# Peptides against a protein of PDB entry 3MAZ, part 39

Target 1, 99 residues: chain A of PDB entry 3MAZ
Amino acid sequence: VLNPMPACFYTVSRKEATEMLQKNPSLGNMILRPGSDSRNYSITIRQEIDIPRIKHYKVMSVGQNYTIELEKPVTLPNLFSVIDYFVKETRGNLRPFIC
Target 2, 99 residues: chain A of PDB entry 3MAZ as posed
Amino acid sequence: VLNPMPACFYTVSRKEATEMLQKNPSLGNMILRPGSDSRNYSITIRQEIDIPRIKHYKVMSVGQNYTIELEKPVTLPNLFSVIDYFVKETRGNLRPFIA

## One batch from the design tools (peptide; made by RFdiffusion4, then SolubleMPNN)

Design b2_p16_4_s1 (from b2_p16_4, 6 letters changed)
Fold by OpenDDE base, seed 5:
Structure b2_p16_4_s1 (fold): chain B 99 residues (1-99), chain A 16 residues (1-16)
Amino acid sequence: as target 1 above (99 residues)
Amino acid sequence: SEIEEFFKRNPGFEEP
């Protein structure tokens, strides 16, 4: 039994995620994808503060929670909270990619 | 701005 995944989760590679974000920027600028290790994930974003820039962040599974690898790591109870964190911290600049 | 600060502090990573 698997719990639902965030709508912006896609089983894509780093490269594919980048291509998705670049191809359809109007659909959002943030994707959650599988990490290199099982039960870990990565967030790929297309930041547009000045010029479009692709950034990647690690989301590590820690027990029943998830830790976003930021300057100051943040631990949250689920992947939905991880997405919400990115949206909130960027005041809505980041939006989940909905295809 | 707060947004710029977030990205400056958190530049992300390059996957191996």
Scores: peptide ipSAE 0.627, ipTM 0.902, DockQ to the pose 0.833
Fold by OpenDDE base, seed 2:
Structure b2_p16_4_s1 (fold): chain B 99 residues (1-99), chain A 16 residues (1-16)
Amino acid sequence: as target 1 above (99 residues)
Amino acid sequence: SEIEEFFKRNPGFEEP
């Protein structure tokens, strides 16, 4: 019925995520993946506001919430909200990668 | 633009 993790979550490395985004850009440009530590995650994006650029962001598990490590950190209640934040803040420029 | 500004302020990180 409903997945406990966002559809753009994949158990892949930074390198693999980059390859996925570059290989099939039409499927989306944002991936959520496991971080190097316990309950932490990373967001990998491939945005094209001018030229293709790969960027990574830390999503830290803080209690029962998640904090996106941005210039001004943002704390959200779940990973779905994290994905939504990136989509809305970029006015749809970022879209979850759906394979 | 707002989009460009977002990415400018948030360049992301490089995992060690």
Scores: peptide ipSAE 0.623, ipTM 0.902, DockQ to the pose 0.881
Fold by OpenDDE base, seed 3:
Structure b2_p16_4_s1 (fold): chain B 99 residues (1-99), chain A 16 residues (1-16)
Amino acid sequence: as target 1 above (99 residues)
Amino acid sequence: SEIEEFFKRNPGFEEP
């Protein structure tokens, strides 16, 4: 039995994640997906401040924690906290994609 | 705006 993952986690490629977000924007604008290396992950978002823009962020596994590679890196204890960080830091602008 | 500034500071990356 695998440990639970955030609801917005999907085993998809960068291209597939982008297509999901563009086709169904009403379901959310943030996806967590597998990284191309070991236990790392990537976050793909479709933010709409003025016009829709696709962006990707690295989430690196470091020991038992995860570090989001931002201008000022943020280290958190689990993937649920990573999603929560993006939601809260953007004051709800980013919302997990629920399908 | 505050949100706009977050995205400007954190443009993200492009995978190879």
Scores: peptide ipSAE 0.621, ipTM 0.901, DockQ to the pose 0.889
Fold by OpenDDE base, seed 1:
Structure b2_p16_4_s1 (fold): chain B 99 residues (1-99), chain A 16 residues (1-16)
Amino acid sequence: as target 1 above (99 residues)
Amino acid sequence: SEIEEFFKRNPGFEEP
């Protein structure tokens, strides 16, 4: 049984994700994409607190959970929770890219 | 701000 992926998940490369975010910032500023290794993912964001900045974060699959590689790692039960975490921790500054 | 602090503490990574 497979659960659907978050709406901001795209099977794109780091470069493609960056281009998507830069081209259509009104659609959101956060993309979830596959990592280099199976079952791992990466989050690409385009934050504009001051000037536009592209940043990437690792989301590692550990067992049935996912760990966001932050200064203080955060482990969550699914990818939807990962997206929710980024949205909430940035008070809505980060929003999933919906194309 | 709290948001700025989040990004400051978590600058992310550069892929190989």
Scores: peptide ipSAE 0.624, ipTM 0.902, DockQ to the pose 0.835

Design b2_p16_4_s2 (from b2_p16_4, 6 letters changed)
Fold by OpenDDE base, seed 4:
Structure b2_p16_4_s2 (fold): chain B 99 residues (1-99), chain A 16 residues (1-16)
Amino acid sequence: as target 1 above (99 residues)
Amino acid sequence: SEIQEFFERNPGFEEP
């Protein structure tokens, strides 16, 4: 059975993701997209704590889990948990982009 | 703030 993907997942490039976030900031500021390698992903965010800043994070498939490449890597069981982590860790500042 | 701290500690990466 094919498991569903998070609502903020889009098959877009880094550039396209950036443009999406900049064009419609009211729809959210976080996108999950395919990574350069199979089974890996990238998170693109547009944070506005001070000035708008685009940042990208690697989400690596490791065994049956996923590891977010942060200063202190975080390993989670699925992509939904990955999105949840970003939302919770930033106290809701990051919100999944829903188009 | 906790939010600012997160982004400062995690600047992210630039894809090759």
Scores: peptide ipSAE 0.613, ipTM 0.900, DockQ to the pose 0.876
Fold by OpenDDE base, seed 1:
Structure b2_p16_4_s2 (fold): chain B 99 residues (1-99), chain A 16 residues (1-16)
Amino acid sequence: as target 1 above (99 residues)
Amino acid sequence: SEIQEFFERNPGFEEP
């Protein structure tokens, strides 16, 4: 039994994700994508606090959980929670890219 | 701001 992926998940490369965010910023500024290794993922964001900046974060699959590779790692039970974390921690500044 | 601090503290990574 497989659960659906977050709406902002796309099977795209780092480059493609960057281009998507830059081309249509009104659709959101955060994309979840597959990592180089199976079961791992990456988050690509385009933050505009001051100057537009593209950043990438690792989301590592650990057992049945996921760990966001931050200064202080955060472990969550599913990918939906990962997206929620980024949204909440940035007070809504980050929003999932919905195409 | 708290948001700015989040991004400064967490600059992310560069993929190989």
Scores: peptide ipSAE 0.609, ipTM 0.900, DockQ to the pose 0.831
Fold by OpenDDE base, seed 2:
Structure b2_p16_4_s2 (fold): chain B 99 residues (1-99), chain A 16 residues (1-16)
Amino acid sequence: as target 1 above (99 residues)
Amino acid sequence: SEIQEFFERNPGFEEP
């Protein structure tokens, strides 16, 4: 029915995520992956507003919520909302990688 | 643009 994790979540390393995005850009440009610590995660993106750029963002588990470590941190209730935030804030430039 | 501004303000991080 409904997965407990976003469709763009993969148990991959930073390097693997980068390779996935570079090899198949037509499938999306945003991946959610495990962080180095317990319940934390990382977002890896490959955006092309001018030239291809790979960037990584920390998604910290705070209680039952998640905080995206941005210039101005944003706290959201679940990982689906985290993905939605990136999509909406970039007006659709970022899209979840669906393999 | 708003998109460019988002990425400029948020460069991300390098692990670890």
Scores: peptide ipSAE 0.607, ipTM 0.899, DockQ to the pose 0.854
Fold by OpenDDE base, seed 3:
Structure b2_p16_4_s2 (fold): chain B 99 residues (1-99), chain A 16 residues (1-16)
Amino acid sequence: as target 1 above (99 residues)
Amino acid sequence: SEIQEFFERNPGFEEP
């Protein structure tokens, strides 16, 4: 039995994640997906401040924690906290993609 | 705006 993952986690590629967000923006604008290396992950977002823009962020496994590679890196205890961070830091602008 | 500033400071990355 695998440990639970955030609801916005999908085993998809960068291209597939982008297509999902573009086709169904009403379902959310943030996806967590597998990274290309070991226990790492990537976050793909479709933000709409003025025009739609796709962005990707690295989430690196460091010991028992995860570090989001931002201008000022942020280390958190689990992937649920990573999703929560993006939601709170953008005041709800980012929302997990749920389908 | 505050939200806009977050995205400008954090442009993200492009995978190889």
Scores: peptide ipSAE 0.605, ipTM 0.898, DockQ to the pose 0.885

Design b2_p16_4_s3 (from b2_p16_4, 5 letters changed)
Fold by OpenDDE base, seed 1:
Structure b2_p16_4_s3 (fold): chain B 99 residues (1-99), chain A 16 residues (1-16)
Amino acid sequence: as target 1 above (99 residues)
Amino acid sequence: SEIEEFFKRNPGFDEP
């Protein structure tokens, strides 16, 4: 039994994710992608509060949960919750990239 | 703003 991945999940590299976000900013500004280790992930964002900035965040698999590597780490039960966290904490400034 | 502070406190990381 496998749960589906968030809609903004793409099997892309850091470079590819950056290019996707830069090419089509109207589709969203946040991508979830595989990490270098099999069960870890990364979030790539293109925030435009002032000037466009590409940032990356680690999402570490810990048991059945996921920890976002922030200043104060946040542990959540699934990847959908991870996406939700970024959306809510930025009041909708971050939106999942949907193509 | 809260949004600006979020990104300020959480600048992210550079992958190796």
Scores: peptide ipSAE 0.612, ipTM 0.900, DockQ to the pose 0.827
Fold by OpenDDE base, seed 4:
Structure b2_p16_4_s3 (fold): chain B 99 residues (1-99), chain A 16 residues (1-16)
Amino acid sequence: as target 1 above (99 residues)
Amino acid sequence: SEIEEFFKRNPGFDEP
């Protein structure tokens, strides 16, 4: 049985994700997308603390878990937890892009 | 702030 994906998951490229975030910033500023390798993902965000900045983060499948490639890597049990981590760690500054 | 610190420590990466 297929497990549901986070609402901010879209089958788009890095460029497309960037364009989506820039065109409709009111819908959110974080997108989860397929990575360059199968079973891996990437997070694209449009940070707006001072000036708009597009950033990308790798989410690697490791066994049954996922590791976010941060300065200090974080391993979580599922993709929902990955999204939740970004939201909580930034105190709500990052919000999933809901189209 | 905590938010600024997060982004400072995690500037992100370009896809290979």
Scores: peptide ipSAE 0.616, ipTM 0.901, DockQ to the pose 0.825
Fold by OpenDDE base, seed 2:
Structure b2_p16_4_s3 (fold): chain B 99 residues (1-99), chain A 16 residues (1-16)
Amino acid sequence: as target 1 above (99 residues)
Amino acid sequence: SEIEEFFKRNPGFDEP
């Protein structure tokens, strides 16, 4: 089934996303959620290389694309690509949270 | 590692 949004997208707040990731780490460690502004999003991850660390990344709508606010911003054509980027750049360390 | 470097360079942000 094709969804219009990535499977790890949830209409939750920063706090709720953090709680979800901490409560069920086995389900994944990355959530896409609405940003404070229209058409913008945030990525919340629970990185666990050494100790658990919650981090948030800004995903801005730019025209018909999306830009991840990283040290070196990355612009991608859709939110699925945004998720894929995080997965690939972390060699699979980050995995979408599937509830 | 590459993973560690990614997170080091990209610490994330604090929502206003």
Scores: peptide ipSAE 0.612, ipTM 0.900, DockQ to the pose 0.863
Fold by OpenDDE base, seed 3:
Structure b2_p16_4_s3 (fold): chain B 99 residues (1-99), chain A 16 residues (1-16)
Amino acid sequence: as target 1 above (99 residues)
Amino acid sequence: SEIEEFFKRNPGFDEP
């Protein structure tokens, strides 16, 4: 039995993720998607501080953990924790895209 | 703001 992925995970490309976020902003502004490498992922967001801006972040598989490539990298035990980190660190500004 | 500073420090990346 496979473990579930976060609700905002979609097997989509960078372009597709951007289109999803732009077309339905009321459903959330953060998507987790496959990275260019086997066990890596990417986070795509549409943040609205002043004007809408699309940004991407790398989530690298390191051993049994995941490291978010930020100015100061953050290592977490699973992908659910990665999503939680983005939500909490932005005080709820980022919300998982639920389609 | 605190949130604004987070995004300024972490601008993200462009995939190849």
Scores: peptide ipSAE 0.611, ipTM 0.900, DockQ to the pose 0.859

Design b2_p16_4_s4 (from b2_p16_4, 7 letters changed)
Fold by OpenDDE base, seed 1:
Structure b2_p16_4_s4 (fold): chain B 99 residues (1-99), chain A 16 residues (1-16)
Amino acid sequence: as target 1 above (99 residues)
Amino acid sequence: SEIEEFFKRNPGYKEP
């Protein structure tokens, strides 16, 4: 049985994700979206620590796992864990975009 | 802070 995708997953482009986050910041500031290559994904966030900043991160499919391409790469077993990582690492500052 | 350091260390990827 195939698990569902995280609630903040949307089949949108980098540009569309950016627009979604900027238009409705109250709904969250993190989106998971398809990458340019099959089985790869991207995370788009709207940082709000200082001034709003849009940033994108690659989530690469590696075998059965996923690697977030950060300065120090993080490998996790599924996409739900990827979202959880961003939420926990930023102490809740990043929240999945839910609409 | 730890949060600020996370964002500073990880500026993200820019499209070509």
Scores: peptide ipSAE 0.687, ipTM 0.921, DockQ to the pose 0.801
Fold by OpenDDE base, seed 2:
Structure b2_p16_4_s4 (fold): chain B 99 residues (1-99), chain A 16 residues (1-16)
Amino acid sequence: as target 1 above (99 residues)
Amino acid sequence: SEIEEFFKRNPGYKEP
Protein backbone atom coordinates (compact mmCIF):
# COMPACT_ATOMS: atom_id res chain seq x y z
CA VAL B 1 0.00 0.00 0.00
CA LEU B 2 1.35 3.38 -1.06
CA ASN B 3 -0.08 6.17 1.04
CA PRO B 4 -0.65 9.53 -0.65
CA MET B 5 1.98 12.21 -0.20
CA PRO B 6 1.47 15.87 0.69
CA ALA B 7 0.82 18.10 -2.31
CA CYS B 8 4.11 19.89 -1.71
CA PHE B 9 6.13 16.70 -2.08
CA TYR B 10 8.43 16.58 -5.09
CA THR B 11 11.14 14.11 -6.03
CA VAL B 12 13.75 16.83 -6.34
CA SER B 13 17.21 17.55 -4.99
CA ARG B 14 18.09 20.21 -2.45
CA LYS B 15 19.30 22.45 -5.27
CA GLU B 16 16.23 21.91 -7.42
CA ALA B 17 13.92 22.63 -4.49
CA THR B 18 15.76 25.87 -3.84
CA GLU B 19 15.40 26.88 -7.47
CA MET B 20 11.69 26.06 -7.50
CA LEU B 21 11.01 28.21 -4.45
CA GLN B 22 13.06 31.12 -5.75
CA LYS B 23 11.58 31.01 -9.24
CA ASN B 24 7.92 30.97 -8.22
CA PRO B 25 7.56 32.37 -4.69
CA SER B 26 3.86 33.07 -5.28
CA LEU B 27 3.15 29.33 -5.41
CA GLY B 28 4.32 28.73 -1.86
CA ASN B 29 7.55 28.61 0.10
CA MET B 30 7.82 25.08 1.45
CA ILE B 31 8.75 21.82 -0.27
CA LEU B 32 8.99 18.27 1.01
CA ARG B 33 11.55 16.12 -0.77
CA PRO B 34 13.29 12.77 -0.42
CA GLY B 35 16.22 12.56 1.96
CA SER B 36 19.58 10.96 1.41
CA ASP B 37 18.47 7.79 3.15
CA SER B 38 15.50 5.55 2.53
CA ARG B 39 12.29 6.54 4.32
CA ASN B 40 13.76 9.90 5.33
CA TYR B 41 12.81 13.27 3.94
CA SER B 42 13.84 16.90 3.96
CA ILE B 43 11.89 20.13 4.14
CA THR B 44 13.16 23.10 2.18
CA ILE B 45 11.71 26.52 2.94
CA ARG B 46 12.16 30.04 1.70
CA GLN B 47 11.77 32.26 4.75
CA GLU B 48 10.77 35.85 4.07
CA ILE B 49 10.43 37.49 7.47
CA ASP B 50 13.16 40.04 6.86
CA ILE B 51 15.17 38.88 3.87
CA PRO B 52 14.74 35.72 1.79
CA ARG B 53 16.51 32.79 3.41
CA ILE B 54 16.62 29.19 2.23
CA LYS B 55 16.66 26.61 5.00
CA HIS B 56 16.54 22.82 5.08
CA TYR B 57 15.32 20.50 7.80
CA LYS B 58 15.64 16.76 8.22
CA VAL B 59 12.50 14.70 8.64
CA MET B 60 13.55 11.32 9.97
CA SER B 61 11.42 8.21 9.81
CA VAL B 62 11.24 6.76 13.31
CA GLY B 63 9.15 3.65 13.52
CA GLN B 64 5.71 4.58 12.24
CA ASN B 65 6.27 8.28 12.94
CA TYR B 66 8.42 11.13 11.69
CA THR B 67 10.71 13.38 13.66
CA ILE B 68 11.53 16.88 12.45
CA GLU B 69 15.06 17.67 13.50
CA LEU B 70 14.56 21.13 14.97
CA GLU B 71 16.27 22.69 17.98
CA LYS B 72 13.75 20.72 19.96
CA PRO B 73 12.78 17.69 17.84
CA VAL B 74 9.10 17.17 17.10
CA THR B 75 7.63 13.75 16.41
CA LEU B 76 4.46 13.46 14.34
CA PRO B 77 2.36 10.57 12.99
CA ASN B 78 2.60 11.32 9.26
CA LEU B 79 4.01 13.64 6.63
CA PHE B 80 0.79 15.63 6.39
CA SER B 81 1.20 16.49 10.06
CA VAL B 82 4.79 17.53 9.38
CA ILE B 83 3.61 20.04 6.79
CA ASP B 84 0.83 21.21 9.09
CA TYR B 85 3.33 21.75 11.89
CA PHE B 86 5.43 24.12 9.83
CA VAL B 87 2.35 26.03 8.68
CA LYS B 88 0.93 26.41 12.17
CA GLU B 89 4.21 27.18 13.93
CA THR B 90 4.77 30.05 11.53
CA ARG B 91 1.15 31.23 11.68
CA GLY B 92 0.72 30.63 7.98
CA ASN B 93 3.93 32.34 6.94
CA LEU B 94 5.09 29.04 5.49
CA ARG B 95 2.77 27.60 2.84
CA PRO B 96 3.15 24.39 0.84
CA PHE B 97 4.48 24.93 -2.67
CA ILE B 98 1.75 23.92 -5.10
CA CYS B 99 2.87 23.67 -8.71
CA SER A 1 7.45 37.47 17.44
CA GLU A 2 6.87 33.74 17.58
CA ILE A 3 7.52 33.47 13.86
CA GLU A 4 10.83 35.26 14.06
CA GLU A 5 11.81 33.21 17.07
CA PHE A 6 11.05 29.98 15.25
CA PHE A 7 13.36 30.87 12.41
CA LYS A 8 16.10 32.09 14.72
CA ARG A 9 16.06 28.93 16.80
CA ASN A 10 15.96 26.70 13.75
CA PRO A 11 18.72 27.67 11.31
CA GLY A 12 18.38 24.42 9.43
CA TYR A 13 20.77 21.74 8.29
CA LYS A 14 23.86 22.42 6.21
CA GLU A 15 25.19 19.58 4.13
CA PRO A 16 28.94 19.02 4.53
Scores: peptide ipSAE 0.686, ipTM 0.920, DockQ to the pose 0.802
Fold by OpenDDE base, seed 5:
Structure b2_p16_4_s4 (fold): chain B 99 residues (1-99), chain A 16 residues (1-16)
Amino acid sequence: as target 1 above (99 residues)
Amino acid sequence: SEIEEFFKRNPGYKEP
């Protein structure tokens, strides 16, 4: 059984994700990608508050949930919720990259 | 702002 992944999920490396965001900023500024370990993921964003800044966050698989490695870790039931969290916490500043 | 605060508190991680 394979569940669907968020639209901004791409099987790309950290470097590739960075390049995607930099080359097509109009398509969004947030990508979900595979982590270094199976069942773990990473979020790559292109922050544009002051100057463009690339940042990466770990999304760790914990049981049936996922924990975003932030200053104050947040545990959510699925990857769709992870994406939603980033969008909501930044009041829409972060938007999923859709190509 | 709240958005700026979020990014400042969460700088992300660098590759090993």
Scores: peptide ipSAE 0.686, ipTM 0.921, DockQ to the pose 0.845
Fold by OpenDDE base, seed 3:
Structure b2_p16_4_s4 (fold): chain B 99 residues (1-99), chain A 16 residues (1-16)
Amino acid sequence: as target 1 above (99 residues)
Amino acid sequence: SEIEEFFKRNPGYKEP
């Protein structure tokens, strides 16, 4: 039995994630997906402050933790915390994509 | 705004 993943995790490519967010913006604007390297991930968001903008962030596995590659990197204990960070840091502007 | 600044500071990355 494997550990559970966040509800907004999908085994999709960068392109597929972008299309998902653009087609159904009412379902959320943030997706977690596999990275190109093992044990790493990427987050794709559809920002809607002024005009819609697609952005991607690296989530790197470091030991037992994960580091989000932001201007000032943030290290967290699990992927659920990574999602929570984006939600809280943007005061709820970012919401996990739930289909 | 605060959230606008977050997005400006963090533009993300682009693949080659």
Scores: peptide ipSAE 0.682, ipTM 0.918, DockQ to the pose 0.816

Design b2_p16_5_s1 (from b2_p16_5, 7 letters changed)
Fold by OpenDDE base, seed 4:
Structure b2_p16_5_s1 (fold): chain B 99 residues (1-99), chain A 16 residues (1-16)
Amino acid sequence: as target 1 above (99 residues)
Amino acid sequence: KEELLKILDSGALEET
Protein backbone atom coordinates (compact mmCIF):
# COMPACT_ATOMS: atom_id res chain seq x y z
CA VAL B 1 0.00 0.00 0.00
CA LEU B 2 1.41 3.34 -1.08
CA ASN B 3 0.49 6.59 0.60
CA PRO B 4 0.71 9.94 -1.16
CA MET B 5 4.15 11.51 -1.05
CA PRO B 6 5.11 15.19 -1.08
CA ALA B 7 5.65 16.66 -4.53
CA CYS B 8 9.33 17.16 -3.79
CA PHE B 9 9.91 13.48 -3.12
CA TYR B 10 12.20 11.78 -5.59
CA THR B 11 13.74 8.33 -5.53
CA VAL B 12 17.25 9.67 -5.96
CA SER B 13 20.59 9.36 -4.23
CA ARG B 14 22.30 12.06 -2.21
CA LYS B 15 24.52 12.86 -5.17
CA GLU B 16 21.65 12.98 -7.64
CA ALA B 17 19.62 15.23 -5.36
CA THR B 18 22.53 17.65 -5.09
CA GLU B 19 22.91 17.73 -8.85
CA MET B 20 19.20 18.31 -9.38
CA LEU B 21 19.20 21.30 -7.05
CA GLN B 22 22.34 22.76 -8.58
CA LYS B 23 21.16 22.32 -12.15
CA ASN B 24 17.74 23.92 -11.76
CA PRO B 25 17.70 26.23 -8.74
CA SER B 26 14.63 28.04 -10.10
CA LEU B 27 12.53 24.92 -9.53
CA GLY B 28 13.13 24.90 -5.79
CA ASN B 29 15.87 24.12 -3.32
CA MET B 30 14.56 21.24 -1.23
CA ILE B 31 14.26 17.54 -2.03
CA LEU B 32 12.91 14.66 0.00
CA ARG B 33 14.55 11.34 -0.82
CA PRO B 34 14.85 7.81 0.51
CA GLY B 35 17.20 7.30 3.41
CA SER B 36 19.58 4.42 3.90
CA ASP B 37 16.71 2.45 5.39
CA SER B 38 13.36 1.95 3.71
CA ARG B 39 11.53 3.46 6.67
CA ASN B 40 13.64 6.62 6.81
CA TYR B 41 14.14 9.62 4.57
CA SER B 42 16.55 12.45 3.99
CA ILE B 43 16.06 16.10 3.14
CA THR B 44 18.60 17.71 0.85
CA ILE B 45 18.63 21.48 0.59
CA ARG B 46 20.56 24.03 -1.40
CA GLN B 47 20.28 27.32 0.41
CA GLU B 48 21.65 30.34 -1.39
CA ILE B 49 21.70 33.37 0.86
CA ASP B 50 25.33 34.43 0.69
CA ILE B 51 26.78 31.44 -1.13
CA PRO B 52 25.26 28.12 -2.15
CA ARG B 53 25.22 25.65 0.72
CA ILE B 54 24.21 22.01 0.44
CA LYS B 55 22.96 20.27 3.55
CA HIS B 56 21.36 16.92 4.30
CA TYR B 57 19.02 16.14 7.17
CA LYS B 58 17.79 12.84 8.52
CA VAL B 59 14.07 12.27 8.77
CA MET B 60 13.57 9.24 10.95
CA SER B 61 10.41 7.20 11.12
CA VAL B 62 9.39 6.91 14.75
CA GLY B 63 6.21 4.99 15.32
CA GLN B 64 3.48 6.74 13.38
CA ASN B 65 5.46 9.99 13.20
CA TYR B 66 8.64 11.40 11.70
CA THR B 67 11.47 13.11 13.53
CA ILE B 68 13.73 15.63 11.84
CA GLU B 69 17.24 15.22 13.21
CA LEU B 70 18.06 18.73 14.36
CA GLU B 71 19.88 20.08 17.37
CA LYS B 72 16.44 20.21 18.88
CA PRO B 73 14.59 17.35 17.14
CA VAL B 74 11.17 18.06 15.70
CA THR B 75 8.53 15.35 15.51
CA LEU B 76 5.71 15.64 13.01
CA PRO B 77 2.79 13.40 12.03
CA ASN B 78 3.58 12.96 8.33
CA LEU B 79 6.00 13.83 5.55
CA PHE B 80 3.83 16.67 4.30
CA SER B 81 4.23 18.30 7.69
CA VAL B 82 7.97 17.77 7.46
CA ILE B 83 8.12 19.70 4.20
CA ASP B 84 5.85 22.37 5.62
CA TYR B 85 8.12 22.73 8.62
CA PHE B 86 11.17 23.44 6.49
CA VAL B 87 9.25 25.99 4.44
CA LYS B 88 7.76 27.83 7.40
CA GLU B 89 10.84 27.67 9.59
CA THR B 90 12.87 29.35 6.87
CA ARG B 91 10.10 31.84 6.13
CA GLY B 92 9.81 30.58 2.59
CA ASN B 93 13.51 30.57 1.83
CA LEU B 94 13.27 26.84 1.30
CA ARG B 95 10.84 25.74 -1.38
CA PRO B 96 10.07 22.20 -2.51
CA PHE B 97 11.78 21.24 -5.75
CA ILE B 98 9.03 20.77 -8.30
CA CYS B 99 10.08 19.26 -11.60
CA LYS A 1 19.24 36.42 6.21
CA GLU A 2 22.03 35.35 8.49
CA GLU A 3 19.44 34.16 10.97
CA LEU A 4 17.98 31.77 8.42
CA LEU A 5 21.34 30.11 7.93
CA LYS A 6 21.86 29.73 11.64
CA ILE A 7 18.53 27.98 12.07
CA LEU A 8 19.49 25.19 9.71
CA ASP A 9 23.15 25.19 10.66
CA SER A 10 22.12 24.12 14.13
CA GLY A 11 20.65 20.98 12.66
CA ALA A 12 22.31 17.61 12.73
CA LEU A 13 23.60 16.82 9.27
CA GLU A 14 22.89 13.46 7.73
CA GLU A 15 25.74 11.06 8.26
CA THR A 16 27.44 9.85 5.10
Scores: peptide ipSAE 0.086, ipTM 0.727, DockQ to the pose 0.678
Fold by OpenDDE base, seed 2:
Structure b2_p16_5_s1 (fold): chain B 99 residues (1-99), chain A 16 residues (1-16)
Amino acid sequence: as target 1 above (99 residues)
Amino acid sequence: KEELLKILDSGALEET
């Protein structure tokens, strides 16, 4: 039994996520995807501020929470909060990819 | 928008 996942979660590879974001930028620019470990995830973003920039972030399961692997790590209670963090931090520049 | 780029670039650790 799995809790609902964020709308921008897709069971795709790093490469596939990149291609999705590049192909349909109007649908959003942030994807949550499985990590190498069954309990870990990755965030792929494509930001167009000056030039298109694609980055991938590790989201590590830590106990019952999730830690975004940043220079200053951010720990949040669920994956929805992880998505919210990226949206909030970028003041809406990042938006979940909704296919 | 420049500030947004700066924040994300400076604080981010890419997936390894």
Scores: peptide ipSAE 0.072, ipTM 0.720, DockQ to the pose 0.565
Fold by OpenDDE base, seed 1:
Structure b2_p16_5_s1 (fold): chain B 99 residues (1-99), chain A 16 residues (1-16)
Amino acid sequence: as target 1 above (99 residues)
Amino acid sequence: KEELLKILDSGALEET
């Protein structure tokens, strides 16, 4: 039994997430999915500013928190905050994929 | 928006 997860969380692979975002860009451009290891996750985004760009980020479980693997790592208390970070940092350009 | 894209690209550590 899992605790509540962000609405954009889907138990999909890296490939499936990419396909979801490409097929229905109007539903959002950010997906949270299981990572390669238990308790770790990945964020897949598809930004379409000049050209479509797919990126995948590691979200590592560290103790009771989560660290987004960026050049300058960002540690947050929960996955909801992780999603919020991506939305705010991009000034709303990234939006959770809701289907 | 171009600058935003550049920042995200340069600061990202993509999943391996």
Scores: peptide ipSAE 0.069, ipTM 0.723, DockQ to the pose 0.564
Fold by OpenDDE base, seed 5:
Structure b2_p16_5_s1 (fold): chain B 99 residues (1-99), chain A 16 residues (1-16)
Amino acid sequence: as target 1 above (99 residues)
Amino acid sequence: KEELLKILDSGALEET
């Protein structure tokens, strides 16, 4: 059973996600996409604080939770929480890409 | 803003 996904989730490749963010930066700068393995995901962001920077983060399924692969890993109960984490921790700098 | 960038850059384990 597939549960609802965050609004910024798109079934796109790493390359496509980058292109989406570059083409319409006003629509947001964060995309959730399928990872290389089933049930795992990746977060692609594009920030323009100084110069445009693209980063990709691994979001791994761990039991019924998800772990964001950071220097200090963060485990959350669902993908909505993962998105909220990125928004909150960046004080709104990161915004889900909505189109 | 610069601090936010540093946090994400230094703390990130980029997708491989």
Scores: peptide ipSAE 0.077, ipTM 0.722, DockQ to the pose 0.590

Design b2_p16_5_s2 (from b2_p16_5, 6 letters changed)
Fold by OpenDDE base, seed 5:
Structure b2_p16_5_s2 (fold): chain B 99 residues (1-99), chain A 16 residues (1-16)
Amino acid sequence: as target 1 above (99 residues)
Amino acid sequence: NEELLKILDSGAVEET
């Protein structure tokens, strides 16, 4: 049984995610997408503070949790928490892309 | 601002 996914999850490639964020920045600036490996994901963000900045982060499935690949990795219990982390850590600067 | 960008950038390991 497949559990619900965050609203900003889209089955798109890195390139497609970038294009989505570029085309409709008012809809949000963060996308969760499938990773190259099973059960792994990636997050693509587009921050537009000074200039547009695209970045991609790995979200690795570790056991029953997920680890955001950062210098200091952050492990969370589900993908919803992963999205919340990005929103919270950036004080709302990052918002899930909702189309 | 730059401060917000640094939050993720300072520890970010980007997908290549």
Scores: peptide ipSAE 0.080, ipTM 0.719, DockQ to the pose 0.570
Fold by OpenDDE base, seed 3:
Structure b2_p16_5_s2 (fold): chain B 99 residues (1-99), chain A 16 residues (1-16)
Amino acid sequence: as target 1 above (99 residues)
Amino acid sequence: NEELLKILDSGAVEET
């Protein structure tokens, strides 16, 4: 039995995630999805501060934690914390996509 | 705002 995943986690491809965010921006602008490896994930975001911008971030499993691949990597204890980080760091600009 | 966007972009490593 799998442990609960963040509400914005969907078993979708990079392309599908992009389409979801573009089609229904009112539902949120951040999706967590499977990475190329079963233990890794990716975050897809769509920000509209000035113009629409799609970005993808790698979230890598490192031991019992997860590291967001950024210029200055951030390591967190679980996927819920990863989502919280993106929300907090953007002061709420990013919100989990809830379908 | 634009400052927030710049900070995110400067620190982000996009998936390839």
Scores: peptide ipSAE 0.070, ipTM 0.717, DockQ to the pose 0.533
Fold by OpenDDE base, seed 4:
Structure b2_p16_5_s2 (fold): chain B 99 residues (1-99), chain A 16 residues (1-16)
Amino acid sequence: as target 1 above (99 residues)
Amino acid sequence: NEELLKILDSGAVEET
């Protein structure tokens, strides 16, 4: 049984996540989903500043922590912190998708 | 906002 997960976590594919975000942008623009490998995750975002931009980030399990694959990797203690990072770093531009 | 775009552009795209 999985431990508590962020509200924006959905067991969906990359394609499904993209479609969810495109269909209901008012519900949020960030989804956490299972990665290709066990224990890893992916973040799909649809940021709309100038034009809609879809991007997918890798969130790798490292020990008991998680590392967001960025030019300068960021390691955090849990998935809730990962979501918080994306929200804070974008000054609230990114918001968890809640359906 | 160019700054926000640059922050996310630095991210590594998920491997398919």
Scores: peptide ipSAE 0.098, ipTM 0.736, DockQ to the pose 0.696
Fold by OpenDDE base, seed 1:
Structure b2_p16_5_s2 (fold): chain B 99 residues (1-99), chain A 16 residues (1-16)
Amino acid sequence: as target 1 above (99 residues)
Amino acid sequence: NEELLKILDSGAVEET
């Protein structure tokens, strides 16, 4: 039994996440999905500023926290904070995919 | 916002 997950979490593959974002961009442009291991996750985003750009980020479970794999890693206490980070960092450009 | 895009591109470590 797991704690509640962010609304944009879906048990989908990297490919499926990409397709979801491409087909329904009005529903959001960020998906959280299972990662390589049971306690790891990935974030798939589709930004459309100049041209559509798909990116995938690793979110690694480290102890009781989560680390977003960036050039300068960011560690946060839970997955909700991870989603919040992406939203705030992009000033709302990224929005959780809700369907 | 091109600056936001550049920041994410330069700082991102993609899933592999």
Scores: peptide ipSAE 0.080, ipTM 0.726, DockQ to the pose 0.573

